Peptides against a protein of PDB entry 1Y74. Designs and how they scored, part 39

Target 1, 57 residues: chain A of PDB entry 1Y74
Amino acid sequence: LGLERDVSRAVELLERLQRSGELPPQKLQALQRVLQSRFCSAIREVYEQLYDTLDIT

## One batch from the design tools (peptide; made by RFdiffusion4, then SolubleMPNN)

Design b2_p21_5_s4 (from b2_p21_5, 14 letters changed)
Fold by OpenDDE base, seed 4:
Structure b2_p21_5_s4 (fold): chain B 57 residues (1-57), chain A 21 residues (1-21)
Amino acid sequence: as target 1 above (57 residues)
Amino acid sequence: ELERLYQEVLELYRRFQELLS
């Protein structure tokens, strides 16, 4: 779904920002860890289950 | 890139809020 693509894109952007050095990397790395965490994956799974089943817009 | 990242994060946040509300 779009959520999975959005998470992947967000991670990609965070990695680019970390390499650029424009911002302190600590908070960027922390956010990336959250987005790649099992928690985030679980939330995405629930989201997909709900919206695939209920077709909520 | 920073602004785009911000928008992407906000969209994720919105979806999470929708799920948890």
Scores: peptide ipSAE 0.049, ipTM 0.549, DockQ to the pose 0.335
Fold by OpenDDE base, seed 2:
Structure b2_p21_5_s4 (fold): chain B 57 residues (1-57), chain A 21 residues (1-21)
Amino acid sequence: as target 1 above (57 residues)
Amino acid sequence: ELERLYQEVLELYRRFQELLS
């Protein structure tokens, strides 16, 4: 499994990019909201359950 | 860092597509 770690890393990078000022923050903030949403969490849960059940690594 | 972020987003997209396929 790596989806949870990838999401966490993506959020971390988004926060860093927002602070750096390299890009307009509006779209970065919107993406961060999606990644931290209940929807994204639910998708991760389904993903992890499927791979655990099917023993796919 | 922008490139790294882009790659992370692409990976998430891939995994989502795999789940929904």
Scores: peptide ipSAE 0.049, ipTM 0.548, DockQ to the pose 0.339
Fold by OpenDDE base, seed 3:
Structure b2_p21_5_s4 (fold): chain B 57 residues (1-57), chain A 21 residues (1-21)
Amino acid sequence: as target 1 above (57 residues)
Amino acid sequence: ELERLYQEVLELYRRFQELLS
């Protein structure tokens, strides 16, 4: 769904920012790890199931 | 780039809020 695409896009942008060196990479890397974590995947799965059932916008 | 990332993060936050509300 849209959430999967948004997470993937956010990770892509974080990787670009880390390569650019404009910002300290440590905090960006930490955020990327959260977005790619099993925790985030579980939340996304729940969201997609509820979206199909409850029609959340 | 940073602005685009910020907007994407805000969108994720919005969707999570909808799930938890």
Scores: peptide ipSAE 0.048, ipTM 0.545, DockQ to the pose 0.341
Fold by OpenDDE base, seed 1:
Structure b2_p21_5_s4 (fold): chain B 57 residues (1-57), chain A 21 residues (1-21)
Amino acid sequence: as target 1 above (57 residues)
Amino acid sequence: ELERLYQEVLELYRRFQELLS
């Protein structure tokens, strides 16, 4: 779904920003860790299940 | 690029709020 793609895109952008040195890398890494965390993955899974079942999108 | 990232993060936040509310 779109959420999975959005998370992947966000992580991609964070990695680019870290390499560019445009912003302090430590805080960018922290945000990336949140997006790639088990919590975020679990929420995404529930989201996808609900929207697949209810056909809201 | 930073603006694009910001918008993506906000969209994720919105979706999470929708699910948890």
Scores: peptide ipSAE 0.049, ipTM 0.549, DockQ to the pose 0.324

Design b2_p21_6_s2 (from b2_p21_6, 13 letters changed)
Fold by OpenDDE base, seed 4:
Structure b2_p21_6_s2 (fold): chain B 57 residues (1-57), chain A 21 residues (1-21)
Amino acid sequence: as target 1 above (57 residues)
Amino acid sequence: RAELEREAAEAEAIVEALLRA
């Protein structure tokens, strides 16, 4: 699963979008905070553990 | 602008995929 990689990529893109100044940064920053939150990390861990356990692709 | 739009679309696609997983 590339879930961790995809989350990292999403965060990277959100940071670039914020730095561009073309869009209001507040909502982008809020989304970034959600993706980097302990809550999101915990959900991702559970998700990955389930896939590892079930070996479902 | 086209680069920004591409980056936004990619971010949206990733987030959408995450929410549907």
Scores: peptide ipSAE 0.150, ipTM 0.706, DockQ to the pose 0.579
Fold by OpenDDE base, seed 3:
Structure b2_p21_6_s2 (fold): chain B 57 residues (1-57), chain A 21 residues (1-21)
Amino acid sequence: as target 1 above (57 residues)
Amino acid sequence: RAELEREAAEAEAIVEALLRA
């Protein structure tokens, strides 16, 4: 779904920003950890399940 | 530098959109 792709893109960009070293990495890394957390994965799963249940393609 | 600034802006826009959805 679009949500998974958007989260993956955000993580990719955060990784590039961290590798550049031009920005303080700690907050970027924290945000990446949140986006990749089991919690966020579970929320995405629930979101996808709801759309499947509601027959929203 | 300009590329990284654009990537940062794109990341911010995606995160903001996710929080508003």
Scores: peptide ipSAE 0.147, ipTM 0.706, DockQ to the pose 0.575
Fold by OpenDDE base, seed 1:
Structure b2_p21_6_s2 (fold): chain B 57 residues (1-57), chain A 21 residues (1-21)
Amino acid sequence: as target 1 above (57 residues)
Amino acid sequence: RAELEREAAEAEAIVEALLRA
């Protein structure tokens, strides 16, 4: 769904921002780790399942 | 710089939307 795509895009952008070196990487890296965590993945799956049930795209 | 600012704004918007959902 769009949510998985958006999370993946956010991670990609955070990686690019980290590689630029123009911003302190620590907070960006922490946020990336959160978005890639099993916790966030589980929450995403719950939301996606609910949206599928409600037929909301 | 402009590209970095665009990417930062896009990332922020996505994360903000996710946190509000």
Scores: peptide ipSAE 0.132, ipTM 0.678, DockQ to the pose 0.644
Fold by OpenDDE base, seed 2:
Structure b2_p21_6_s2 (fold): chain B 57 residues (1-57), chain A 21 residues (1-21)
Amino acid sequence: as target 1 above (57 residues)
Amino acid sequence: RAELEREAAEAEAIVEALLRA
C-alpha cells in the first residue's frame, strides 16, 4: 500500500513549505499535526489491515 | 517559487488521495 511512506512524504513536504516562509504556516502545521496524530496512525493501521485481508495490492 | 508551488501541489495531491481512499 505504501500509506506510511506517502504520509511521511506529505509530512516532509509540509515541513519544507513551513520553512520557506512564503505561505502562512498555521494551516500547514495543523495538517502536519493531524497526519502525525495517534488517531491518524490508528486509522492507517486499520486501513492497511483491511486491505491485507482483502488482498488488495 | 516554482519549486515551492510544485511541492505544495504534490502535498495537496497526496492528502487528497488519502482522504478519498
Scores: peptide ipSAE 0.124, ipTM 0.671, DockQ to the pose 0.601

Design b2_p21_6_s3 (from b2_p21_6, 14 letters changed)
Fold by OpenDDE base, seed 4:
Structure b2_p21_6_s3 (fold): chain B 57 residues (1-57), chain A 21 residues (1-21)
Amino acid sequence: as target 1 above (57 residues)
Amino acid sequence: MEELREEFQRAEEIVRRLLEL
């Protein structure tokens, strides 16, 4: 409940940042570091475990 | 630049789908 709302809000903020077109190269590089992080890999592993197992399209 | 946007869109889609569960 609390974590889901915080992550949903983080995703919404990132979508707004992508649409703004004015991301400094440093912000794109920070985003790349987040995407290359063990955190992003752990999200992918949880996704694979849940969606591949549950056959949720 | 395009590759990083695609990687971000993939990560965002994964997180969005996790929040639907």
Scores: peptide ipSAE 0.034, ipTM 0.494, DockQ to the pose 0.062; fails the geometry check
Fold by OpenDDE base, seed 3:
Structure b2_p21_6_s3 (fold): chain B 57 residues (1-57), chain A 21 residues (1-21)
Amino acid sequence: as target 1 above (57 residues)
Amino acid sequence: MEELREEFQRAEEIVRRLLEL
């Protein structure tokens, strides 16, 4: 789904940011805003629902 | 600084597992 590609690209950007070691605090803040986005919250909710559904089986 | 890295590493692992499904 278009979502999986957007999530994969988000992770790749995040891994690049962690490996660079010298991120301006502004880029870390942009990353924090992405992680605090409704998108990351919705992914977490889907993850929790999938795990809750699998743990009920 | 360490706490934010740990929260981030947890979020990355969650997303990695979702992409393997």
Scores: peptide ipSAE 0.032, ipTM 0.462, DockQ to the pose 0.059
Fold by OpenDDE base, seed 5:
Structure b2_p21_6_s3 (fold): chain B 57 residues (1-57), chain A 21 residues (1-21)
Amino acid sequence: as target 1 above (57 residues)
Amino acid sequence: MEELREEFQRAEEIVRRLLEL
């Protein structure tokens, strides 16, 4: 729960920086590559399966 | 530039949903 809150705050800060247009496109692309990595995709698939199983709307 | 921003926004939305679970 503490680490989850810190990562959620980091994502919120990145979204604010995207809206300002101040982020270099190369940093956006680098972070996109991390988020589209096989690791992040595998974690996404596990959580999507859990979400579908828990019937969370 | 816009297309890459939209792709990144989609990736951030996925990560946000993962952190709300």
Scores: peptide ipSAE 0.043, ipTM 0.508, DockQ to the pose 0.089; fails the geometry check
Fold by OpenDDE base, seed 2:
Structure b2_p21_6_s3 (fold): chain B 57 residues (1-57), chain A 21 residues (1-21)
Amino acid sequence: as target 1 above (57 residues)
Amino acid sequence: MEELREEFQRAEEIVRRLLEL
């Protein structure tokens, strides 16, 4: 619940950065804090493992 | 500057895929 909101907010910040071509350091740091969260890392590992197992079939 | 945009695009795609699960 709280994390999906924070991740969705991080995506909105990325989409804004990509469209403006400007890198506001504060928005980048906020996104980095979300992406560097232990939860984002754990879900990334599960996702990478699922894709690695599906690409072997 | 281009390399950092590519890193952001990769991070966005990963995060988008995680929200679709």
Scores: peptide ipSAE 0.036, ipTM 0.479, DockQ to the pose 0.073

Design b2_p21_6_s4 (from b2_p21_6, 15 letters changed)
Fold by OpenDDE base, seed 3:
Structure b2_p21_6_s4 (fold): chain B 57 residues (1-57), chain A 21 residues (1-21)
Amino acid sequence: as target 1 above (57 residues)
Amino acid sequence: REELERQFREAEAIVEELLRL
């Protein structure tokens, strides 16, 4: 599953959006902190295990 | 901030339980 790569790409895009100044940087930074949290990593691991176990194509 | 940190800890506990099934 490419979820780790997709999360890393989402963080990179959020950092670019924070630098553009088009959006309130505090909300983007809060979302970045959520995506980089141990909680988000643990949810990703559960999701990967569930997909491996349930053979969801 | 403290409420968000609480919600994350509660959700971490749920995820840790799911990883043990």
Scores: peptide ipSAE 0.027, ipTM 0.520, DockQ to the pose 0.044
Fold by OpenDDE base, seed 2:
Structure b2_p21_6_s4 (fold): chain B 57 residues (1-57), chain A 21 residues (1-21)
Amino acid sequence: as target 1 above (57 residues)
Amino acid sequence: REELERQFREAEAIVEELLRL
């Protein structure tokens, strides 16, 4: 499952966008905080466990 | 804002319970 890697990459991109100043930094920081939240991590873990259990090919 | 923060805490608690099964 690449979901952890994809979330980590999304956070890196958000940090780059915050430094460019092209977008409102507060909204980007809020989205970064959501992606790094314990809630999003726990949802990811549940999804990974369900995926492993259901053998969805 | 406070209602959204409440809903996130409730969802977090449900997910934490599911991870303990």
Scores: peptide ipSAE 0.028, ipTM 0.514, DockQ to the pose 0.041
Fold by OpenDDE base, seed 4:
Order: sequence, then C-alpha cells, then structure tokens
Structure b2_p21_6_s4 (fold): chain B 57 residues (1-57), chain A 21 residues (1-21)
Amino acid sequence: as target 1 above (57 residues)
Amino acid sequence: REELERQFREAEAIVEELLRL
C-alpha cells in the first residue's frame, strides 16, 4: 500500500529538515513523533483495511 | 485502550500547536 511508504518518506524528509537547521527543529520533531505514534499506525491499519475492502472492484 | 487514548490526546495537542504557525 502507498500510505506506509509515503509516511516513511515524510519521516525521512522531516529528519533531513531537522538537520538543515533552516526550520525550528522542535516542531518538526513533534510532527515526526506523531507520524511514528501507535495512534497514526492504528489509523493507517484501519485505512489500509478499508482500502482493501473498497478495492474489491 | 488507555495508551491509545493517551497518544490521541498528545497528537491532538501537537496538531493544535502546528495549526497556530
């Protein structure tokens, strides 16, 4: 599913932005923690199940 | 259940802070 790959890519980009120092690292780190949370993982699993159920065309 | 509810509240607080940028 594309969503797991897109979340992993978003985390990688946030880690690069934190290392560049161009943006306040604290808010980027907070967003990274949200994306890596069990909450976001549970939402992703529900989305993947719904997508697999609806992709029965 | 309780840990998921805790993480939900933490994520909500962070999203609210990010929307105030």
Scores: peptide ipSAE 0.027, ipTM 0.521, DockQ to the pose 0.041
Fold by OpenDDE base, seed 1:
Structure b2_p21_6_s4 (fold): chain B 57 residues (1-57), chain A 21 residues (1-21)
Amino acid sequence: as target 1 above (57 residues)
Amino acid sequence: REELERQFREAEAIVEELLRL
Protein backbone atom coordinates (compact mmCIF):
# COMPACT_ATOMS: atom_id res chain seq x y z
CA LEU B 1 0.00 0.00 0.00
CA GLY B 2 1.04 3.69 -0.40
CA LEU B 3 1.61 4.05 3.38
CA GLU B 4 4.79 1.91 3.46
CA ARG B 5 6.25 3.95 0.57
CA ASP B 6 5.28 7.24 2.25
CA VAL B 7 6.88 6.17 5.57
CA SER B 8 10.05 5.08 3.71
CA ARG B 9 10.14 8.45 1.90
CA ALA B 10 9.62 10.33 5.19
CA VAL B 11 12.57 8.44 6.74
CA GLU B 12 14.77 9.25 3.70
CA LEU B 13 13.87 12.96 4.01
CA LEU B 14 14.63 12.89 7.77
CA GLU B 15 18.06 11.34 7.08
CA ARG B 16 18.81 14.12 4.53
CA LEU B 17 17.70 16.81 7.00
CA GLN B 18 19.92 15.28 9.72
CA ARG B 19 22.94 15.46 7.36
CA SER B 20 22.22 19.09 6.29
CA GLY B 21 22.46 20.34 9.92
CA GLU B 22 19.68 22.93 9.25
CA LEU B 23 17.48 21.44 12.01
CA PRO B 24 18.22 19.93 15.47
CA PRO B 25 19.49 16.44 14.45
CA GLN B 26 18.55 14.76 17.77
CA LYS B 27 14.83 15.59 17.35
CA LEU B 28 14.86 14.42 13.72
CA GLN B 29 16.60 11.20 14.78
CA ALA B 30 13.95 10.67 17.50
CA LEU B 31 11.17 11.07 14.88
CA GLN B 32 13.00 8.66 12.53
CA ARG B 33 13.24 6.10 15.37
CA VAL B 34 9.47 6.43 15.96
CA LEU B 35 8.68 5.90 12.24
CA GLN B 36 11.03 2.86 12.13
CA SER B 37 9.70 1.44 15.43
CA ARG B 38 8.11 -2.01 15.64
CA PHE B 39 4.95 -0.28 16.91
CA CYS B 40 4.61 1.92 13.79
CA SER B 41 5.30 -1.11 11.55
CA ALA B 42 2.65 -3.16 13.39
CA ILE B 43 0.06 -0.33 13.09
CA ARG B 44 0.83 -0.15 9.35
CA GLU B 45 0.33 -3.92 8.96
CA VAL B 46 -3.03 -3.75 10.83
CA TYR B 47 -4.09 -0.82 8.63
CA GLU B 48 -3.13 -2.79 5.49
CA GLN B 49 -5.12 -5.84 6.69
CA LEU B 50 -8.18 -3.71 7.51
CA TYR B 51 -7.94 -1.92 4.16
CA ASP B 52 -7.84 -5.25 2.31
CA THR B 53 -10.77 -6.61 4.39
CA LEU B 54 -13.03 -3.54 4.04
CA ASP B 55 -12.64 -3.52 0.20
CA ILE B 56 -12.57 0.30 0.07
CA THR B 57 -12.41 0.71 -3.71
CA ARG A 1 6.74 10.32 30.92
CA GLU A 2 6.54 6.88 32.58
CA GLU A 3 2.72 6.86 32.13
CA LEU A 4 3.08 7.61 28.38
CA GLU A 5 5.69 4.83 28.07
CA ARG A 6 3.25 2.44 29.84
CA GLN A 7 0.35 3.40 27.53
CA PHE A 8 2.66 2.89 24.53
CA ARG A 9 3.58 -0.65 25.71
CA GLU A 10 -0.12 -1.44 26.27
CA ALA A 11 -0.95 -0.23 22.73
CA GLU A 12 1.98 -2.27 21.31
CA ALA A 13 0.68 -5.43 23.05
CA ILE A 14 -2.85 -4.87 21.61
CA VAL A 15 -1.43 -4.39 18.08
CA GLU A 16 0.71 -7.55 18.45
CA GLU A 17 -2.43 -9.51 19.41
CA LEU A 18 -4.39 -8.10 16.42
CA LEU A 19 -1.56 -9.27 14.07
CA ARG A 20 -2.05 -12.86 15.35
CA LEU A 21 -5.75 -13.08 14.24
Scores: peptide ipSAE 0.026, ipTM 0.509, DockQ to the pose 0.040

Design b2_p21_7_s1
Fold by OpenDDE base, seed 2:
Structure b2_p21_7_s1 (fold): chain B 57 residues (1-57), chain A 21 residues (1-21)
Amino acid sequence: as target 1 above (57 residues)
Amino acid sequence: DLRRQYEELLALARKLEELLA
């Protein structure tokens, strides 16, 4: 599944979209902050622990 | 380019929602 990889890719896309200047950055920045928060990291860690026996690669 | 990147982001968001649901 690659949860960590998908989150990282999402953050990368948000940064690229912000740098384009073609969209209002506020909502993009807000979403990026959420995805990079310690809270989000903790949730991801719990998820990966709970589904450790599953192939989440 | 912008549209493609935004659509990929949306696809990732949906994927993450599905995993956490």
Scores: peptide ipSAE 0.335, ipTM 0.828, DockQ to the pose 0.633
Fold by OpenDDE base, seed 1:
Order: C-alpha cells, then structure tokens, then sequence
Structure b2_p21_7_s1 (fold): chain B 57 residues (1-57), chain A 21 residues (1-21)
C-alpha cells in the first residue's frame, strides 16, 4: 500500500539526511526509529485491514 | 540536495497524515 511505500521512502530520506552531516542527527534518528518501530508496523497492519479493498495507491 | 530531500520528507509526512485521516 501507499502507506508502506511512503514510510519506506521517508526512512531512506532520513538516512540520507543523517549522512549529509548538515543537520543535527538526533531528531532525525528518533523519527527514523519511530517509523521503523513495532508501533508503526502495527498501525500499518490495522490500516491494511481497514483499507485493503480501497484503491488508495 | 539537502533542501530537496527535506522537502520531500515533509511532503511524505503530509501524505501519511492524509492517508490516516
């Protein structure tokens, strides 16, 4: 689904932004951890259950 | 480009909010 795709892309961007060294990494790392957390995985599961039949992507 | 990447991240955040709305 679009949710999973967008989360994956967001993680990629966060990794690139961290590697640039131009921004303080702490908050970027924290956000990345959230997006890769079991919590986000659980949210995606619920979302898929509710919206699998919808053309949202 | 840092600015471009950051702006894309922000756009994705908004998309995620929209999907969950």
Amino acid sequence: as target 1 above (57 residues)
Amino acid sequence: DLRRQYEELLALARKLEELLA
Scores: peptide ipSAE 0.335, ipTM 0.828, DockQ to the pose 0.595
Fold by OpenDDE base, seed 3:
Structure b2_p21_7_s1 (fold): chain B 57 residues (1-57), chain A 21 residues (1-21)
Amino acid sequence: as target 1 above (57 residues)
Amino acid sequence: DLRRQYEELLALARKLEELLA
């Protein structure tokens, strides 16, 4: 779904921003950890199941 | 560049907020 695709792109951007060295990496890294966490995966799973079940895009 | 990447990230963040709202 769109949520999974957008999260994946957000993680990619965070990795690029960290590698640039032009910004303090700590907060970027923290956000990346959140987006890749089991917690975030669980949220996505619930979201996808709800919208699949309800047939809502 | 850095600014372009950051702006895209912000756009994605707003999109995700809208999806989860």
Scores: peptide ipSAE 0.330, ipTM 0.827, DockQ to the pose 0.602
Fold by OpenDDE base, seed 5:
Structure b2_p21_7_s1 (fold): chain B 57 residues (1-57), chain A 21 residues (1-21)
Amino acid sequence: as target 1 above (57 residues)
Amino acid sequence: DLRRQYEELLALARKLEELLA
């Protein structure tokens, strides 16, 4: 799903930005933790079930 | 580069916010 792909790309970007060392990592890491959490996964599952018939890409 | 990656992240964040709103 588009939501899954966008979340995966966001996590990839957060990892790259953290490894660059040019930005304070704490807030980036916190956001990454949220996006990779079971809580976020549960939200995605509900969203995908409710909107599985819609084109959300 | 760093600026481009940050801007793409911001665009994705806004996109995700709109999808979940």
Scores: peptide ipSAE 0.337, ipTM 0.829, DockQ to the pose 0.623

Design b2_p21_7_s2
Fold by OpenDDE base, seed 2:
Structure b2_p21_7_s2 (fold): chain B 57 residues (1-57), chain A 21 residues (1-21)
Amino acid sequence: as target 1 above (57 residues)
Amino acid sequence: SLEAEYAEVEALFERFQELLA
């Protein structure tokens, strides 16, 4: 789904931003950790289930 | 560019907020 792709893209970009060294990495790393957390994976699962239930493509 | 990447991240988070609202 779009959500999974967006999360993956966000993580990729955050990793690049961290490697650039142009921004303080702490907040970027924290955001990455949140996006890769079990909480976020659970949210994605719920989202997918809702779309399956509603038959939304 | 850094600015473009940052802008995309910001846009993604805006979409996340919209989803969770």
Scores: peptide ipSAE 0.131, ipTM 0.689, DockQ to the pose 0.635
Fold by OpenDDE base, seed 3:
Structure b2_p21_7_s2 (fold): chain B 57 residues (1-57), chain A 21 residues (1-21)
Amino acid sequence: as target 1 above (57 residues)
Amino acid sequence: SLEAEYAEVEALFERFQELLA
């Protein structure tokens, strides 16, 4: 689904932003940790299950 | 560029909000 692809892209971009050194890395790193957390994965799973159950395209 | 990458991140989060709302 689009959500999984968007999360993956967001993580990739956050890693690049951190490596650039032009921004304070702490908040970017914290956001990346959230996006890669089991909590976020669980939310994505629920989201996908809802779409499967409701047959939403 | 840094600005372009940051802008894309913001756009992604806006889409997240739309999908989860």
Scores: peptide ipSAE 0.129, ipTM 0.690, DockQ to the pose 0.584
Fold by OpenDDE base, seed 4:
Structure b2_p21_7_s2 (fold): chain B 57 residues (1-57), chain A 21 residues (1-21)
Amino acid sequence: as target 1 above (57 residues)
Amino acid sequence: SLEAEYAEVEALFERFQELLA
């Protein structure tokens, strides 16, 4: 779904931003950790289940 | 560019907020 793709894209971009070295990496890294966390995965799963049930795209 | 990538990240998070609201 769109949410999964957007999360994946966000992680990819955050990794690029960190590698650039032009920004303080700590907050970017922390955000990446959140997006890759079990918490975020659980939210995504619930989101997808609800929207599948409601037939919302 | 770095600026474009940062802007895209911000846009993604705006969409996250919209979808999760």
Scores: peptide ipSAE 0.131, ipTM 0.691, DockQ to the pose 0.621
Fold by OpenDDE base, seed 5:
Structure b2_p21_7_s2 (fold): chain B 57 residues (1-57), chain A 21 residues (1-21)
Amino acid sequence: as target 1 above (57 residues)
Amino acid sequence: SLEAEYAEVEALFERFQELLA
């Protein structure tokens, strides 16, 4: 779904920013870890379940 | 604190948006 794609895109962009060196990488890496965490996976699962229940694509 | 962490993330996204603009 859209959320999964957006998370994947966000991770991609964060990785680019980390490699650019224009920003301190530590906080970028921390945010990346959050986006790839089990917590975010659970949120995504809830999101997808809601869309399934509401029959929204 | 949660408030402090949110502020850090918000600042990060603002810088992120600036770089991607």
Scores: peptide ipSAE 0.069, ipTM 0.629, DockQ to the pose 0.065

Design b2_p21_7_s3
Fold by OpenDDE base, seed 1:
Structure b2_p21_7_s3 (fold): chain B 57 residues (1-57), chain A 21 residues (1-21)
Amino acid sequence: as target 1 above (57 residues)
Amino acid sequence: SLEQEYQELLRLFEEFQKLLE
């Protein structure tokens, strides 16, 4: 779904922001870790399962 | 720009949050 793509895009943006050095890298890295965590993956999986089950157009 | 990328990130985050509400 689009969620996986959006998460990937968000990670890419965070990596660019970290390399720029204009923002605190540690906080950006923390957010990146959250987005790449098992937590977000599990949420996405549940969402996709529900989406398929409910057949939301 | 950095600002544009930051705003896009926030947009994506907001969309993600909407899915969890």
Scores: peptide ipSAE 0.041, ipTM 0.538, DockQ to the pose 0.575
Fold by OpenDDE base, seed 4:
Structure b2_p21_7_s3 (fold): chain B 57 residues (1-57), chain A 21 residues (1-21)
Amino acid sequence: as target 1 above (57 residues)
Amino acid sequence: SLEQEYQELLRLFEEFQKLLE
Protein backbone atom coordinates (compact mmCIF):
# COMPACT_ATOMS: atom_id res chain seq x y z
CA LEU B 1 0.00 0.00 0.00
CA GLY B 2 0.94 3.64 -0.38
CA LEU B 3 1.69 4.23 3.27
CA GLU B 4 4.14 1.35 3.48
CA ARG B 5 5.93 2.56 0.35
CA ASP B 6 6.03 6.13 1.62
CA VAL B 7 7.50 5.10 4.96
CA SER B 8 10.10 2.92 3.25
CA ARG B 9 11.00 5.77 0.91
CA ALA B 10 11.27 8.21 3.81
CA VAL B 11 13.65 5.88 5.64
CA GLU B 12 15.73 5.47 2.50
CA LEU B 13 15.97 9.23 2.06
CA LEU B 14 16.95 9.70 5.69
CA GLU B 15 19.73 7.14 5.30
CA ARG B 16 21.03 8.98 2.25
CA LEU B 17 20.94 12.28 4.11
CA GLN B 18 22.90 10.75 6.97
CA ARG B 19 25.58 9.44 4.61
CA SER B 20 25.91 12.78 2.82
CA GLY B 21 26.89 14.58 6.01
CA GLU B 22 25.07 17.70 4.87
CA LEU B 23 22.83 17.66 7.93
CA PRO B 24 23.38 16.74 11.59
CA PRO B 25 23.00 12.96 11.60
CA GLN B 26 21.75 12.47 15.16
CA LYS B 27 18.31 13.99 14.62
CA LEU B 28 17.99 12.21 11.29
CA GLN B 29 18.77 8.91 12.97
CA ALA B 30 16.24 9.64 15.69
CA LEU B 31 13.55 10.42 13.12
CA GLN B 32 14.40 7.24 11.23
CA ARG B 33 14.05 5.21 14.42
CA VAL B 34 10.64 6.75 15.08
CA LEU B 35 9.48 5.96 11.55
CA GLN B 36 10.54 2.36 12.15
CA SER B 37 8.99 2.31 15.62
CA ARG B 38 6.16 0.24 16.98
CA PHE B 39 3.90 3.29 16.70
CA CYS B 40 4.36 3.64 12.96
CA SER B 41 4.05 -0.10 12.48
CA ALA B 42 0.76 -0.10 14.38
CA ILE B 43 -0.58 2.85 12.39
CA ARG B 44 0.37 1.15 9.14
CA GLU B 45 -1.36 -2.03 10.25
CA VAL B 46 -4.56 -0.16 11.10
CA TYR B 47 -4.37 1.68 7.81
CA GLU B 48 -4.01 -1.54 5.86
CA GLN B 49 -6.85 -3.19 7.77
CA LEU B 50 -9.15 -0.27 7.04
CA TYR B 51 -8.39 -0.45 3.35
CA ASP B 52 -8.98 -4.18 3.38
CA THR B 53 -12.31 -3.67 5.13
CA LEU B 54 -13.42 -0.89 2.80
CA ASP B 55 -12.07 -2.71 -0.28
CA ILE B 56 -10.21 0.39 -1.42
CA THR B 57 -7.47 -0.04 -3.99
CA SER A 1 3.65 3.68 24.81
CA LEU A 2 2.05 4.50 21.47
CA GLU A 3 1.15 7.95 22.76
CA GLN A 4 4.74 8.63 23.77
CA GLU A 5 6.00 7.46 20.39
CA TYR A 6 3.43 9.65 18.63
CA GLN A 7 4.54 12.72 20.56
CA GLU A 8 8.17 11.93 19.82
CA LEU A 9 7.39 11.57 16.11
CA LEU A 10 5.70 14.97 16.04
CA ARG A 11 8.56 16.61 17.90
CA LEU A 12 11.25 15.13 15.69
CA PHE A 13 9.27 15.91 12.55
CA GLU A 14 8.95 19.53 13.58
CA GLU A 15 12.65 19.76 14.34
CA PHE A 16 13.43 18.20 10.98
CA GLN A 17 11.21 20.73 9.21
CA LYS A 18 12.98 23.60 10.98
CA LEU A 19 16.35 22.18 9.99
CA LEU A 20 15.36 22.15 6.31
CA GLU A 21 13.97 25.71 6.33
Scores: peptide ipSAE 0.063, ipTM 0.609, DockQ to the pose 0.080
Fold by OpenDDE base, seed 3:
Structure b2_p21_7_s3 (fold): chain B 57 residues (1-57), chain A 21 residues (1-21)
Amino acid sequence: as target 1 above (57 residues)
Amino acid sequence: SLEQEYQELLRLFEEFQKLLE
């Protein structure tokens, strides 16, 4: 699914925002950590499995 | 720019939120 690609793109944008220094870097970094966490990976995996099982378009 | 990157991030976030509805 495109979910993995979207998460990767979001992380890329967060890294750029952190380097810009115009926003609180610690909160941006915390969000990046969440997106790259095992928790979010598990959620994505469950979502993709359910999507495949239920054949939702 | 910062604004462009922020807006794209918001777009992606909003799309993700729609999937969770």
Scores: peptide ipSAE 0.038, ipTM 0.536, DockQ to the pose 0.556
Fold by OpenDDE base, seed 2:
Structure b2_p21_7_s3 (fold): chain B 57 residues (1-57), chain A 21 residues (1-21)
Amino acid sequence: as target 1 above (57 residues)
Amino acid sequence: SLEQEYQELLRLFEEFQKLLE
């Protein structure tokens, strides 16, 4: 599945982009907050559970 | 590079959007 890994990678990239200062850091930081929110985590968990239950390959 | 990292982020974002459709 790897959704959790993708989210973690996205956060890592966002942090690098913020440090570079070449892109609008405020919007990047906002996106990072969303990705690290409990809401995003809950949605990811539900999706992964459904994926396993439905046995979608 | 910054461009490469940005493109990778966009790719991940695109995939996430597909899940939310």
Scores: peptide ipSAE 0.041, ipTM 0.536, DockQ to the pose 0.615

Design b2_p21_7_s4
Fold by OpenDDE base, seed 4:
Structure b2_p21_7_s4 (fold): chain B 57 residues (1-57), chain A 21 residues (1-21)
Amino acid sequence: as target 1 above (57 residues)
Amino acid sequence: ELERLYQEVLELAERIARLLA
């Protein structure tokens, strides 16, 4: 799904950016933590259920 | 490469934010 895919891609890129060492890692890590939080996971679950129910791709 | 990745993160974050609010 779009949201799940975007979150996963964002986390992947944030990890790559952190590994580069060219940017201060704190803000990148903070954003990654938000995206991987239980709150965001719950929201993703809601979206997944909605898309499953409405058969939206 | 780094700048491209950073810009893609910003774009993704914007899309995610729009879906959350």
Scores: peptide ipSAE 0.363, ipTM 0.838, DockQ to the pose 0.736
Fold by OpenDDE base, seed 1:
Structure b2_p21_7_s4 (fold): chain B 57 residues (1-57), chain A 21 residues (1-21)
Amino acid sequence: as target 1 above (57 residues)
Amino acid sequence: ELERLYQEVLELAERIARLLA
């Protein structure tokens, strides 16, 4: 799904940005934590269920 | 490169936010 793909890509990029050391990591880490939170996972689950039910591609 | 990556993160965050709106 688009949401899952976007979240995964965002996390990947955030990790790369953090490893660069060129930016203060705190806000990057905070955003990453949100994207990997139970909340985000729950939302992804809802979207997955909706797409499965409606057969949306 | 860093700027590009940062901008892509912002773009992704915006798309994610729109889906949650």
Scores: peptide ipSAE 0.360, ipTM 0.837, DockQ to the pose 0.734
Fold by OpenDDE base, seed 3:
Structure b2_p21_7_s4 (fold): chain B 57 residues (1-57), chain A 21 residues (1-21)
Amino acid sequence: as target 1 above (57 residues)
Amino acid sequence: ELERLYQEVLELAERIARLLA
């Protein structure tokens, strides 16, 4: 799904940005924590179920 | 390079926000 792909890509890029050391890590880490939170996972699951049920592409 | 990555994160965040709104 688009949302799942976007979240995964965002986390990947945030990790790369943090490893660069060129930016303050705190805000990057906070955003990564949100994207990898149980809340975000639950929302992704809801979207997955809706797309599967309604056959939305 | 860093700027490119940062911009892509912003674009992704915006897309995610639109889907969740």
Scores: peptide ipSAE 0.363, ipTM 0.838, DockQ to the pose 0.714
Fold by OpenDDE base, seed 5:
Structure b2_p21_7_s4 (fold): chain B 57 residues (1-57), chain A 21 residues (1-21)
Amino acid sequence: as target 1 above (57 residues)
Amino acid sequence: ELERLYQEVLELAERIARLLA
């Protein structure tokens, strides 16, 4: 799913940005936490269920 | 390269936000 891929990619990039040490990590880490939150996970689950139910690719 | 990664994050965040809106 596009949403799942986008979230995963965003988290990956945020981790890279944090490891670079060139930027203050606080805001990057905060965004990563949001994207990995139970809320975002629940939304992705809803999307996945809808796609499974409706057979949407 | 850092700037590129940062911009990609912003673009991804925007797309995610649109899907959630």
Scores: peptide ipSAE 0.365, ipTM 0.839, DockQ to the pose 0.728

